Peptides against a protein of PDB entry 2QAS. Designs and how they scored, part 59

Target 1, 120 residues: chain A of PDB entry 2QAS
Amino acid sequence: PPEDLMQYEAMAQDALRGVVKAALKKAAAPGGLPEPHHLYITFKTKAAGVSGPQDLLSKYPDEMTIVLQHQYWDLAPGETFFSVTLKFGGQPKRLSVPYAALTRFYDPSVQFALQFSAPE

## One batch from the design tools (peptide; made by RFdiffusion4, then SolubleMPNN)

Design b2_p19_1_s1 (from b2_p19_1, 7 letters changed)
Fold by OpenDDE base, seed 1:
Structure b2_p19_1_s1 (fold): chain B 120 residues (1-120), chain A 19 residues (1-19)
Amino acid sequence: as target 1 above (120 residues)
Amino acid sequence: PYDQAAEGAKAQAEMDKVF
């Protein structure tokens, strides 16, 4: 096939990452997501910009999946990354995840799925 | 209680069936 110098696939990926950002902004708004919507988010833990407790991230050397449904706090969706507080082993942990680090996004309530190419 | 380690693992398994 012809060489794509426009990098259309990358543009499409970025646009789709925008869907995740928009969904998180809805989740962060007062009242949260309209039930039964909830989010599964998978990301590369070693991707640039990923931040969190070392002890936690050490348990996930490749990818990590978080669930935004019943217990999440201070969800802050920025323009390039989002941060959220989640409980692990009963302890609240703050995670910061760039949208570029995402590999999967899923809303089980409507079976909406997105897959992304992320840094290896 | 609702623990992310457990819920995340379950979610991952569910997504593995979808993707």
Scores: peptide ipSAE 0.713, ipTM 0.952, DockQ to the pose 0.668
Fold by OpenDDE base, seed 3:
Structure b2_p19_1_s1 (fold): chain B 120 residues (1-120), chain A 19 residues (1-19)
Amino acid sequence: as target 1 above (120 residues)
Amino acid sequence: PYDQAAEGAKAQAEMDKVF
């Protein structure tokens, strides 16, 4: 088959990552997400740019799923990554995740799902 | 008692059914 020099699949993936970024920006706005919307986000913990407490990340050697619904704080969706504070074992932990590290995005309230190819 | 570790695990299991 002919060679794709435009890299259309990569363009499409980036566009879809934009959906996640937009959703997080809505979540970070005053008032948060409109009920009953909430987000499940899965990412590769060893991907470049992922940051958080070493002891926490060590418990998730491959992928990690976080839930943004009832208890999350200081959600900051940037242009290339987002950061958020979540409680693990009663202790607040700060995570920073590049959109490129995402593997799955899901809003169970409307069953909206996205899957991505993330760095190994 | 809303622990992210527990909630994340449940969410992961739920997503495994749709993906």
Scores: peptide ipSAE 0.708, ipTM 0.950, DockQ to the pose 0.658
Fold by OpenDDE base, seed 4:
Structure b2_p19_1_s1 (fold): chain B 120 residues (1-120), chain A 19 residues (1-19)
Amino acid sequence: as target 1 above (120 residues)
Amino acid sequence: PYDQAAEGAKAQAEMDKVF
């Protein structure tokens, strides 16, 4: 097969990451996501820029999936990363996740799925 | 009660069927 010097796959991945960012911005807007939409997000916990309590992240040495549905607070979707507060064991924890760290995105309500390659 | 660790695990299992 011919060599792709344009790196179209990387361009497509960036475009699809934009979908996740846009979805999170909708979730962070007043009123949140329209029912019944909600989001499953999987990311590499050791990827550059991932930040959170060390004790929490150490429990997920490879990947972590978070659910944005019933209980999440202060969702802040920036241009390169998003942050959100989630409860683990009844305790609120703040996570900061670069979009580049994402490996899966899923909205079960409409079965919309995206998969990404993320650095180790 | 709702807990992110449990919900995340459920979501991961569900996603494993899709991906």
Scores: peptide ipSAE 0.712, ipTM 0.951, DockQ to the pose 0.644
Fold by OpenDDE base, seed 5:
Structure b2_p19_1_s1 (fold): chain B 120 residues (1-120), chain A 19 residues (1-19)
Amino acid sequence: as target 1 above (120 residues)
Amino acid sequence: PYDQAAEGAKAQAEMDKVF
């Protein structure tokens, strides 16, 4: 088969990562997401650039899923990564996640799903 | 009370049914 020298699949992946970024930016905007929209985000915890409390990340050796619905604070969607504060065991934890670390994105309200390849 | 660990686990289980 012909060799794809354009790397179209990678381009498509990057474009779809842009959807996640855009969705997070909407979530971070005043008023948050329009009800009933909310986001499930799964990412590789050992991917480059992932940052958070070591005690927390150690509980998730491969992937972890975060839910952006009722309880999230200071969501800051940057151009290459986003950060957010979430409560674990009643304690606020700050996570920083590069979009490249994402493996799944899902909005249950409309069943919109995206899946990505992520580095180990 | 809302716990992210619990919610994340439930979400992951839900997504496993979708993906």
Scores: peptide ipSAE 0.712, ipTM 0.951, DockQ to the pose 0.642

Design b2_p19_1_s2 (from b2_p19_1, 7 letters changed)
Fold by OpenDDE base, seed 4:
Structure b2_p19_1_s2 (fold): chain B 120 residues (1-120), chain A 19 residues (1-19)
Amino acid sequence: as target 1 above (120 residues)
Amino acid sequence: PYDQAAVGEQARAEMDKVF
C-alpha cells in the first residue's frame, strides 16, 4: 500500500485525545459534569510526564484506572496534561497525567468509549 | 466506598468487557 507521509492515524489519535481534554474541561467547570455522566480513565503509569506519589505509582507498574465521579478534587485540565486529587487508601493524592499517556477513556452513562496507543 | 483503589479496579474490570 502507499506510504502515508501525512501520518493521518497519529492526527486522528490526537484529535480523539482532544475529546478527553474537552470532557475534562467540562468536568472542571462550575457544577461539574451533567449527571449521570462520569469518567473512567486508564493510562500508562510509566509514560513520560506521568507524576504522582512514588509509593502509589509503584503499586501500578503498568496501567492505572481512575474514576472521576463522586470523589475528585482540584481537577485541572491543561493543554498537554491534566492533574487531579483523588483518594487512595483514604489519603488524597495528586496525579498529573499527560493526555499522551492515556490508553482508555469511557463514560459508562452513555457507553462512550475511546482507546489509544500509548508509550510502553 | 469511592476510594480509587476500589472503584478504579471495578472500572477497569468493567471496561475490559467493553473494549
Scores: peptide ipSAE 0.694, ipTM 0.952, DockQ to the pose 0.644
Fold by OpenDDE base, seed 5:
Structure b2_p19_1_s2 (fold): chain B 120 residues (1-120), chain A 19 residues (1-19)
Amino acid sequence: as target 1 above (120 residues)
Amino acid sequence: PYDQAAVGEQARAEMDKVF
């Protein structure tokens, strides 16, 4: 079969990562997400650029799923990564996650789902 | 009640049914 030298699939994946970025920007806007929308985000914790407390990340050696609904603070969706403060064990923790580290995105309110390939 | 350790695990379980 012909070889795709354009890497269209990668382009499409990047475009879909843009959906996540856009959704997070909506979430970060004043007033947050319109109810009942909320976000489930899964990412590879060992992917390049992922940062957070070591004690927290060590509990999730492969993937972590975070929920942006009732308790999240200082959501900052940048162009290549987003950061957010979330409570773990009652303690606020700051996470920084590159969009490239994402493996799943889901809004259960409308059952919108995206899946991505991420670094192993 | 909204601690990420708990809600994240629940969310993961829900997503496993979808994906």
Scores: peptide ipSAE 0.695, ipTM 0.951, DockQ to the pose 0.649
Fold by OpenDDE base, seed 1:
Structure b2_p19_1_s2 (fold): chain B 120 residues (1-120), chain A 19 residues (1-19)
Amino acid sequence: as target 1 above (120 residues)
Amino acid sequence: PYDQAAVGEQARAEMDKVF
């Protein structure tokens, strides 16, 4: 096909990342997500800007999936990344994840799915 | 019961069926 000098696919991906950001902002608002909505989020753990405990991230050398439903705290969706506290092995851990690191987003309640290209 | 070590893996497996 012809060469795309506009990089439309990248633009579309960025726009769709905005959906995740918006969803997280809804989740972070008072009252949280409207029942029964909840979020599955998969991201590349080695992507630039991903931050968390070394011992935790070392257990997930490629991708990690987190669930925002029953147990999450201090969800803070910024403009370029979000941070959240989640329990792993009974211990609260703080994760910071750039939206650019995302590979999958899913709300099983309505089967809404998004897939993204992220650096390998 | 809602520990991420467990629910995350379950979620991944579920998504593998969708994607």
Scores: peptide ipSAE 0.691, ipTM 0.952, DockQ to the pose 0.641
Fold by OpenDDE base, seed 3:
Structure b2_p19_1_s2 (fold): chain B 120 residues (1-120), chain A 19 residues (1-19)
Amino acid sequence: as target 1 above (120 residues)
Amino acid sequence: PYDQAAVGEQARAEMDKVF
C-alpha cells in the first residue's frame, strides 16, 4: 500500500483527544457536568508528564482509572494536560495527566466511548 | 464511599466490558 506521509491517523487521534479536553473543561465550569453525565478516564501511569504521589503511582505500574463524578476537586484542564484532586484511602492526592497519556475515555450515562494508543 | 481506590477499580471493570 502507498505510504502515508501526512500521518492522518495521528491527526485523527489528536482530534479525538480534543474531545476529552473539551469534556473536562465543561466539568471544570461552574456547576460541573450536567447530570447524569460523569467521566471514567484511564491513562498510562508511566507515560511522560504523568505526575502524582510516588507511593500512589507505584501501586498502578501500568494503567489506572479515575472517576470524575461525586468527589473531585480543583479540576484544572489545561491545553496539554489536566490536573485534579481525588481521594485515595481517605487522603486527597493531586494528579497531573497529559492528554497524550490517555488510553480510554467513557461517559457511562450516554455510553460514549473513546480509545487511544498512548506512548510511554 | 467514593474513594478512588474503590470506584476506579469498579469503573475499570465496567469499561473492560465495553472495550
Scores: peptide ipSAE 0.690, ipTM 0.950, DockQ to the pose 0.635

Design b2_p19_1_s3 (from b2_p19_1, 8 letters changed)
Fold by OpenDDE base, seed 3:
Structure b2_p19_1_s3 (fold): chain B 120 residues (1-120), chain A 19 residues (1-19)
Amino acid sequence: as target 1 above (120 residues)
Amino acid sequence: PYDQAAEGERARAEMDKVF
């Protein structure tokens, strides 16, 4: 079979990561996401660029899923990563996650799903 | 009471049925 020197599949995956970024930017806008939209995001905790409390991340050695619905604060979607404050055990924790670390994205309200290959 | 640890686990389980 012919060799794809353009790496089209990789380019397509990167483009789809843009959907997550765009969705998070909408969530961070005044008023948040339009109801009933909310987001489930899964990422590799050991991927390059992932940052957060060591004690928290150590509890999730492979992947971690966060929910952006009822309680999340200071969502800051940057160009290469996003950060957000979430409560664990009543304690606010700040997480910083590169879009490249994502493995799953899902909006249950409309059953929109995206899956990505994320290198560790 | 809403807690991210519990919500995340429920969400992960839900997604496992979709993906």
Scores: peptide ipSAE 0.739, ipTM 0.957, DockQ to the pose 0.640
Fold by OpenDDE base, seed 5:
Structure b2_p19_1_s3 (fold): chain B 120 residues (1-120), chain A 19 residues (1-19)
Amino acid sequence: as target 1 above (120 residues)
Amino acid sequence: PYDQAAEGERARAEMDKVF
């Protein structure tokens, strides 16, 4: 088969990461996500740019799935990464996740699913 | 009480059925 020198797949993946960014921006807007929408986000914890408490990240050496539904605070979806505060063991923890670190995105309310190539 | 660790694990398991 012919070699794709345009890297269309990569471009498509980046475009789809844009969907996640857009969804998070909607979630961060006043009023939050329109019910019953909520988001499951899985990312590689050791990917470049991922930041959070070491004690927390150490518990997830490969991937972590976070749920943006009932309790999330200060969701800040930037252009290259998003940050959010979530409670673990009753303690608020701040996570910063580049969109490039994402591996799965899912909105169970409408069964919308996206899967991304895992970062090395 | 709502705990992100538990919710995340539940969500992961749910997604494993979809993906």
Scores: peptide ipSAE 0.740, ipTM 0.957, DockQ to the pose 0.654
Fold by OpenDDE base, seed 4:
Structure b2_p19_1_s3 (fold): chain B 120 residues (1-120), chain A 19 residues (1-19)
Amino acid sequence: as target 1 above (120 residues)
Amino acid sequence: PYDQAAEGERARAEMDKVF
């Protein structure tokens, strides 16, 4: 097959990451997501730009899945990454996750699923 | 009580069935 010098697949992946960004922006808006929508997000914890408490991230050497449904705070969806506060063991932790680090996105309410290729 | 670690694990398991 001919060589794709345009890298269309990568473009498509980035476009789909835009869906996640848009969904998070909806979630961050006043009132949050319309019920029953909620989000499962999986990302590579070792990916460039991922940040959070060391004690927390050390427990997830490969991937972490977070749930944005009942308890999340200060969701801030930026242009290249989002940050959110979640409770682990009763303690609030701040995570910052680049969209490029995502591997899975899922809204169980409508069974909408996206899978991404992310850095190892 | 709602705990992100537990919720994330349940979510991951659920997603494993979908993906």
Scores: peptide ipSAE 0.742, ipTM 0.958, DockQ to the pose 0.651
Fold by OpenDDE base, seed 1:
Structure b2_p19_1_s3 (fold): chain B 120 residues (1-120), chain A 19 residues (1-19)
Amino acid sequence: as target 1 above (120 residues)
Amino acid sequence: PYDQAAEGERARAEMDKVF
């Protein structure tokens, strides 16, 4: 096939990352997500901009999936990344994840799925 | 009871069936 110099697929992927951002903004708004909506988010832990406790991230050398449903705090969806506090082993941990690091997004309540290409 | 590590793993497994 002809060479795509426009990089349309990348454009589409970035546009779809906007869906995740929008969903997170809805989740962060007063009242949170409308039941029964909840989010599964998978991201590359070694992607640029990903940050969190070293002891936690070291347990996930490739990808990590987080669940935003019953227990998440201070969800802050910015323009390029979002941050959230989640409990691991009873301890609150703060994670910051660039949207560019995402590989999967899923809302099991309506089976809405998105897959993204991120740095390997 | 609601541990993110466990929930994440469960979610990943569930997603593997979808993707």
Scores: peptide ipSAE 0.740, ipTM 0.957, DockQ to the pose 0.674

Design b2_p19_1_s4 (from b2_p19_1, 7 letters changed)
Fold by OpenDDE base, seed 5:
Structure b2_p19_1_s4 (fold): chain B 120 residues (1-120), chain A 19 residues (1-19)
Amino acid sequence: as target 1 above (120 residues)
Amino acid sequence: AYDQAAEGEKARAEMDQVF
């Protein structure tokens, strides 16, 4: 079969990562997401650029799923990564996650799902 | 009380049924 030298699939994946970025920007806007929308985000914790408390990340050696619904603070969706403060065990923790580290994105309110290939 | 560890696990389980 013909060889794809354009890497169209990768381009498509990057475009879809843009959906996540856009959704997070909506979430970060005043008023947050319109109810009942909320986001489930799964990412590879050992991917390049992922940062957060070591004690927290050590509990998730492969992937971690975070929920942006009722309790999230200072959501800052940048161009290449987003950061957010979430409570774990009653303690606020700051996470920084590159969009490239994402493996799953889901809005259960409308059952919108995206899956991505991420660094192993 | 709301906690990300618990909520994340629930979400992961739910997503496993979708993906």
Scores: peptide ipSAE 0.734, ipTM 0.954, DockQ to the pose 0.665
Fold by OpenDDE base, seed 1:
Structure b2_p19_1_s4 (fold): chain B 120 residues (1-120), chain A 19 residues (1-19)
Amino acid sequence: as target 1 above (120 residues)
Amino acid sequence: AYDQAAEGEKARAEMDQVF
């Protein structure tokens, strides 16, 4: 096909990342997500800007999936990344994940799925 | 009790069926 000098696919991906950001902002708002909505989020753990406990991230050398449903705290969706506190082994851990690091987003309640290209 | 590691793995497996 002809060479795309506009990089439309990248633009579309960025726009769709905005859906994740918007969904997280809804989740962070008072009252949280409307039942039965909940979120599965997969991201590349080695992507630039990903931050969290070393011992935790070392267990996920490639990708990590987190679930925002029953137990999450202090969800803070920023403009370029979000942060959230989740319990692993009974211990609260703070994760910061740039939207650019995302590879999958899914709301199983309505089977809404998004897939993204992220740095390997 | 609810644990993110376990739930994440379940979620990943579920998504593998979707994607």
Scores: peptide ipSAE 0.733, ipTM 0.955, DockQ to the pose 0.658
Fold by OpenDDE base, seed 3:
Structure b2_p19_1_s4 (fold): chain B 120 residues (1-120), chain A 19 residues (1-19)
Amino acid sequence: as target 1 above (120 residues)
Amino acid sequence: AYDQAAEGEKARAEMDQVF
């Protein structure tokens, strides 16, 4: 088959990462997501730019899934990464996740699913 | 008590049925 010098598949993946960014920006707006929408997000914990407490990330050597529904704070969706505060064992933890680190995105309320190939 | 460790594991398991 002919060689794709345009890298169309990578362009398409980046466009779909934009959907996640847009959804998180909606979630961060006043009032949050319109009910019953909520988000499941899976990412590679070893990917470049992923940041959080060392003890927490050490418990998830490959991937980690977080839930943005009832208990999340200070969601800050930037242009290249988002950060959010979540409670683990009763303690608030701050996570920073580049959109490039994402592997799965899911809104179970409408069964909307996206899957990505993420670099380490 | 809402804890991300438990909720995340539950969500991952649910997504494993979708993907």
Scores: peptide ipSAE 0.733, ipTM 0.954, DockQ to the pose 0.647
Fold by OpenDDE base, seed 4:
Structure b2_p19_1_s4 (fold): chain B 120 residues (1-120), chain A 19 residues (1-19)
Amino acid sequence: as target 1 above (120 residues)
Amino acid sequence: AYDQAAEGEKARAEMDQVF
């Protein structure tokens, strides 16, 4: 097949990451997500730019899935990464996740699913 | 309690059935 010098697949992936960013911005807006929408987000924990408590990340050597539904705080969707506070074992933990680290995105309420390729 | 460790695991399992 012909060689794709435009790298269209990468462009498409970036565009779809934009959907996640937009969804998170909606979630961060006053009032949060319109019910019953909520988000499942899976990311590579060792990807460049992922940040959080070392003891927490050590428990997830490959991937980690977080749920943005009932208990999340200070969601801050930036241009290249988002940060959020979540409770683990009753303790609030701050996570920072680049959109490039994402592997799965899912909204169970409408069964909207996205899958991405992320670095090892 | 709504713990992310438990909820995340449930979500991952659910997603495994979708993807």
Scores: peptide ipSAE 0.737, ipTM 0.956, DockQ to the pose 0.657

Design b2_p19_2_s1 (from b2_p19_2, 7 letters changed)
Fold by OpenDDE base, seed 2:
Structure b2_p19_2_s1 (fold): chain B 120 residues (1-120), chain A 19 residues (1-19)
Amino acid sequence: as target 1 above (120 residues)
Amino acid sequence: AYDQAAVGEAARAELDAAL
């Protein structure tokens, strides 16, 4: 097959990561996401830039799926990463996740799905 | 009710089924 010197797939992936960023910015705005929209986000826990409580991340050696619905706090979607406070076992934990670490994004309410290649 | 310890696993399973 012809060689793609433009790296279109990589460009497309980056553009699609922008969808996640935009969605999170909507979620972070006053009032949050319009119901019934909510987000499932899966990311590689060992990817560069991922940070959070060591005890928490240790439980997820490969990937973790977080849910942004109803109970999330201080969602801060930056340009390269987002951070959010979520409860795990009743305890609030702060996670910081680069968009580059994402492997899946999903909005169950409309069954909108995105999948990404992330470093192993 | 929306603790990640519970909803995260459920979401993972749902994603595995959907994708």
Scores: peptide ipSAE 0.516, ipTM 0.918, DockQ to the pose 0.564
Fold by OpenDDE base, seed 5:
Structure b2_p19_2_s1 (fold): chain B 120 residues (1-120), chain A 19 residues (1-19)
Amino acid sequence: as target 1 above (120 residues)
Amino acid sequence: AYDQAAVGEAARAELDAAL
Protein backbone atom coordinates (compact mmCIF):
# COMPACT_ATOMS: atom_id res chain seq x y z
CA PRO B 1 0.00 0.00 0.00
CA PRO B 2 1.08 3.58 -0.55
CA GLU B 3 3.01 5.31 2.20
CA ASP B 4 1.03 7.60 4.46
CA LEU B 5 3.03 10.78 4.71
CA MET B 6 0.24 12.54 6.57
CA GLN B 7 0.48 10.23 9.58
CA TYR B 8 -3.27 9.97 9.85
CA GLU B 9 -3.10 7.23 12.44
CA ALA B 10 -1.13 9.47 14.76
CA MET B 11 -3.57 12.30 14.16
CA ALA B 12 -6.44 10.01 15.04
CA GLN B 13 -4.68 8.89 18.18
CA ASP B 14 -4.17 12.48 19.24
CA ALA B 15 -7.81 13.23 18.59
CA LEU B 16 -8.86 10.31 20.72
CA ARG B 17 -6.53 11.41 23.49
CA GLY B 18 -8.53 14.59 23.33
CA VAL B 19 -11.58 12.62 24.36
CA VAL B 20 -9.82 11.60 27.53
CA LYS B 21 -8.80 15.16 28.22
CA ALA B 22 -12.34 16.36 27.68
CA ALA B 23 -13.75 13.65 29.90
CA LEU B 24 -11.34 14.56 32.67
CA LYS B 25 -12.27 18.20 32.35
CA LYS B 26 -15.87 17.21 32.87
CA ALA B 27 -14.83 15.18 35.88
CA ALA B 28 -12.95 18.14 37.29
CA ALA B 29 -15.94 20.44 36.98
CA PRO B 30 -18.07 21.17 40.04
CA GLY B 31 -20.11 18.15 40.93
CA GLY B 32 -17.84 15.80 39.07
CA LEU B 33 -19.00 13.33 36.48
CA PRO B 34 -22.70 12.78 36.08
CA GLU B 35 -23.60 9.56 37.79
CA PRO B 36 -23.08 6.74 37.10
CA HIS B 37 -20.15 7.69 34.91
CA HIS B 38 -16.70 6.92 36.24
CA LEU B 39 -13.33 6.31 34.67
CA TYR B 40 -10.70 3.63 34.54
CA ILE B 41 -7.41 4.97 33.27
CA THR B 42 -4.38 2.83 32.52
CA PHE B 43 -0.99 4.30 31.78
CA LYS B 44 2.65 3.38 31.46
CA THR B 45 4.32 4.30 34.72
CA LYS B 46 7.73 4.69 33.14
CA ALA B 47 6.55 6.94 30.34
CA ALA B 48 8.17 10.33 30.02
CA GLY B 49 6.46 12.90 32.14
CA VAL B 50 4.80 10.52 34.56
CA SER B 51 5.36 11.78 38.07
CA GLY B 52 4.47 10.50 41.50
CA PRO B 53 5.91 9.02 44.66
CA GLN B 54 8.81 6.76 43.82
CA ASP B 55 7.68 4.11 46.23
CA LEU B 56 4.28 4.03 44.60
CA LEU B 57 5.51 3.93 41.03
CA SER B 58 8.01 1.22 41.89
CA LYS B 59 5.09 -1.01 42.79
CA TYR B 60 3.84 -0.66 39.24
CA PRO B 61 6.90 -1.13 37.02
CA ASP B 62 4.93 -1.32 33.79
CA GLU B 63 1.37 -0.07 33.96
CA MET B 64 -1.16 0.87 36.55
CA THR B 65 -4.86 1.51 36.42
CA ILE B 66 -6.47 4.23 38.44
CA VAL B 67 -10.15 4.68 39.10
CA LEU B 68 -11.85 8.03 39.15
CA GLN B 69 -15.22 7.49 40.75
CA HIS B 70 -15.83 8.22 44.41
CA GLN B 71 -12.50 9.16 45.88
CA TYR B 72 -10.28 11.44 43.88
CA TRP B 73 -9.19 14.95 44.72
CA ASP B 74 -7.81 18.02 43.04
CA LEU B 75 -8.18 16.63 39.56
CA ALA B 76 -6.38 19.05 37.31
CA PRO B 77 -6.63 18.21 33.63
CA GLY B 78 -4.07 20.27 31.80
CA GLU B 79 -3.47 20.46 28.11
CA THR B 80 -0.75 17.83 27.95
CA PHE B 81 -1.14 16.03 31.25
CA PHE B 82 -3.48 15.70 34.15
CA SER B 83 -2.77 15.42 37.84
CA VAL B 84 -4.90 13.95 40.57
CA THR B 85 -4.73 12.95 44.19
CA LEU B 86 -5.72 9.40 45.02
CA LYS B 87 -5.43 7.21 48.05
CA PHE B 88 -3.10 4.24 48.03
CA GLY B 89 -2.94 2.18 51.17
CA GLY B 90 -4.84 4.89 52.94
CA GLN B 91 -2.38 7.58 51.98
CA PRO B 92 -3.08 10.37 49.54
CA LYS B 93 -0.69 10.41 46.61
CA ARG B 94 -0.37 12.95 43.84
CA LEU B 95 0.06 11.61 40.34
CA SER B 96 0.85 13.53 37.19
CA VAL B 97 0.18 11.67 33.97
CA PRO B 98 0.73 12.87 30.42
CA TYR B 99 -2.07 11.92 28.09
CA ALA B 100 0.61 10.40 25.90
CA ALA B 101 1.31 7.84 28.60
CA LEU B 102 -2.19 6.42 28.49
CA THR B 103 -2.80 2.95 27.17
CA ARG B 104 -6.45 2.47 28.05
CA PHE B 105 -9.44 4.58 28.95
CA TYR B 106 -12.76 3.11 29.98
CA ASP B 107 -16.09 4.22 31.33
CA PRO B 108 -17.78 1.08 32.64
CA SER B 109 -21.12 2.80 32.98
CA VAL B 110 -21.56 2.97 29.24
CA GLN B 111 -18.82 0.55 28.26
CA PHE B 112 -16.96 3.20 26.32
CA ALA B 113 -13.39 2.17 25.67
CA LEU B 114 -10.32 3.63 24.05
CA GLN B 115 -6.93 2.07 23.60
CA PHE B 116 -3.71 3.87 22.85
CA SER B 117 -0.19 3.03 21.89
CA ALA B 118 2.34 4.32 24.37
CA PRO B 119 6.12 4.13 24.43
CA GLU B 120 7.48 1.04 26.13
CA ALA A 1 -13.24 1.23 50.34
CA TYR A 2 -12.20 3.22 47.32
CA ASP A 3 -8.50 2.85 47.85
CA GLN A 4 -6.69 2.56 44.56
CA ALA A 5 -4.72 -0.39 45.83
CA ALA A 6 -7.94 -2.33 45.69
CA VAL A 7 -10.13 -0.71 43.07
CA GLY A 8 -7.29 -0.21 40.65
CA GLU A 9 -6.48 -3.86 40.34
CA ALA A 10 -10.13 -4.78 40.12
CA ALA A 11 -10.57 -2.25 37.36
CA ARG A 12 -7.53 -3.60 35.55
CA ALA A 13 -9.03 -7.05 35.62
CA GLU A 14 -12.33 -5.74 34.37
CA LEU A 15 -10.60 -3.95 31.54
CA ASP A 16 -8.72 -7.07 30.57
CA ALA A 17 -12.01 -8.87 30.33
CA ALA A 18 -13.75 -6.10 28.43
CA LEU A 19 -11.03 -5.46 25.89
Scores: peptide ipSAE 0.517, ipTM 0.919, DockQ to the pose 0.578
Fold by OpenDDE base, seed 3:
Structure b2_p19_2_s1 (fold): chain B 120 residues (1-120), chain A 19 residues (1-19)
Amino acid sequence: as target 1 above (120 residues)
Amino acid sequence: AYDQAAVGEAARAELDAAL
């Protein structure tokens, strides 16, 4: 088979990461996501650029899934990563997650799913 | 209750079942 020197699949995956970024920007806009849309986001906790409380990340040595629906604060979707405040065990924690660290994105309301390979 | 320790685990389980 011919060799793909363009790396089209990688381009497509990068474009799909853009969908996640765009969705988070919608979530961060005034009024938030239109009901009933909400987001499940899974990421590799040891991936480069992931930042958060050490004790929290230690509880999730491989992957963590967070839910953006009812209780999230100060969602800040940047160009390379997003940050958000969420409660864990009753305590607010700030997480910063590069889009490159994502492994799954899901909106249960419309069963829209994306999966990614994430580097460490 | 919307604590991530609970809802995150539930979501993970849901994803594992859906995918």
Scores: peptide ipSAE 0.514, ipTM 0.918, DockQ to the pose 0.576
Fold by OpenDDE base, seed 1:
Structure b2_p19_2_s1 (fold): chain B 120 residues (1-120), chain A 19 residues (1-19)
Amino acid sequence: as target 1 above (120 residues)
Amino acid sequence: AYDQAAVGEAARAELDAAL
């Protein structure tokens, strides 16, 4: 088969990362997501730009899945990454995750799923 | 109750089953 020199699939995935960004912006708005919508987000913990407590990230050498539903604070969806405060073992931790680091995005309420190829 | 140490793992398992 012919080689795709345009890399259309990569373009499409980048566009779809915009869906995640838009969804997070909705989640960050006053009142949060409309019920029963909530988000599962999986990302590569060693991807460039990922930041958080070292001890926490060390527990997840490959991927981590976070849940944005009932307990999250200061969600800040930027243009290239988002940051959020979540509790781990009762302790609030701040995570910053580039959209490029995402591997899965899922809203169980409507079974909407996106999967991405992300650098390890 | 909604600690990520618990809900994150559960979500991961759910995703593994669904995707």
Scores: peptide ipSAE 0.517, ipTM 0.919, DockQ to the pose 0.582

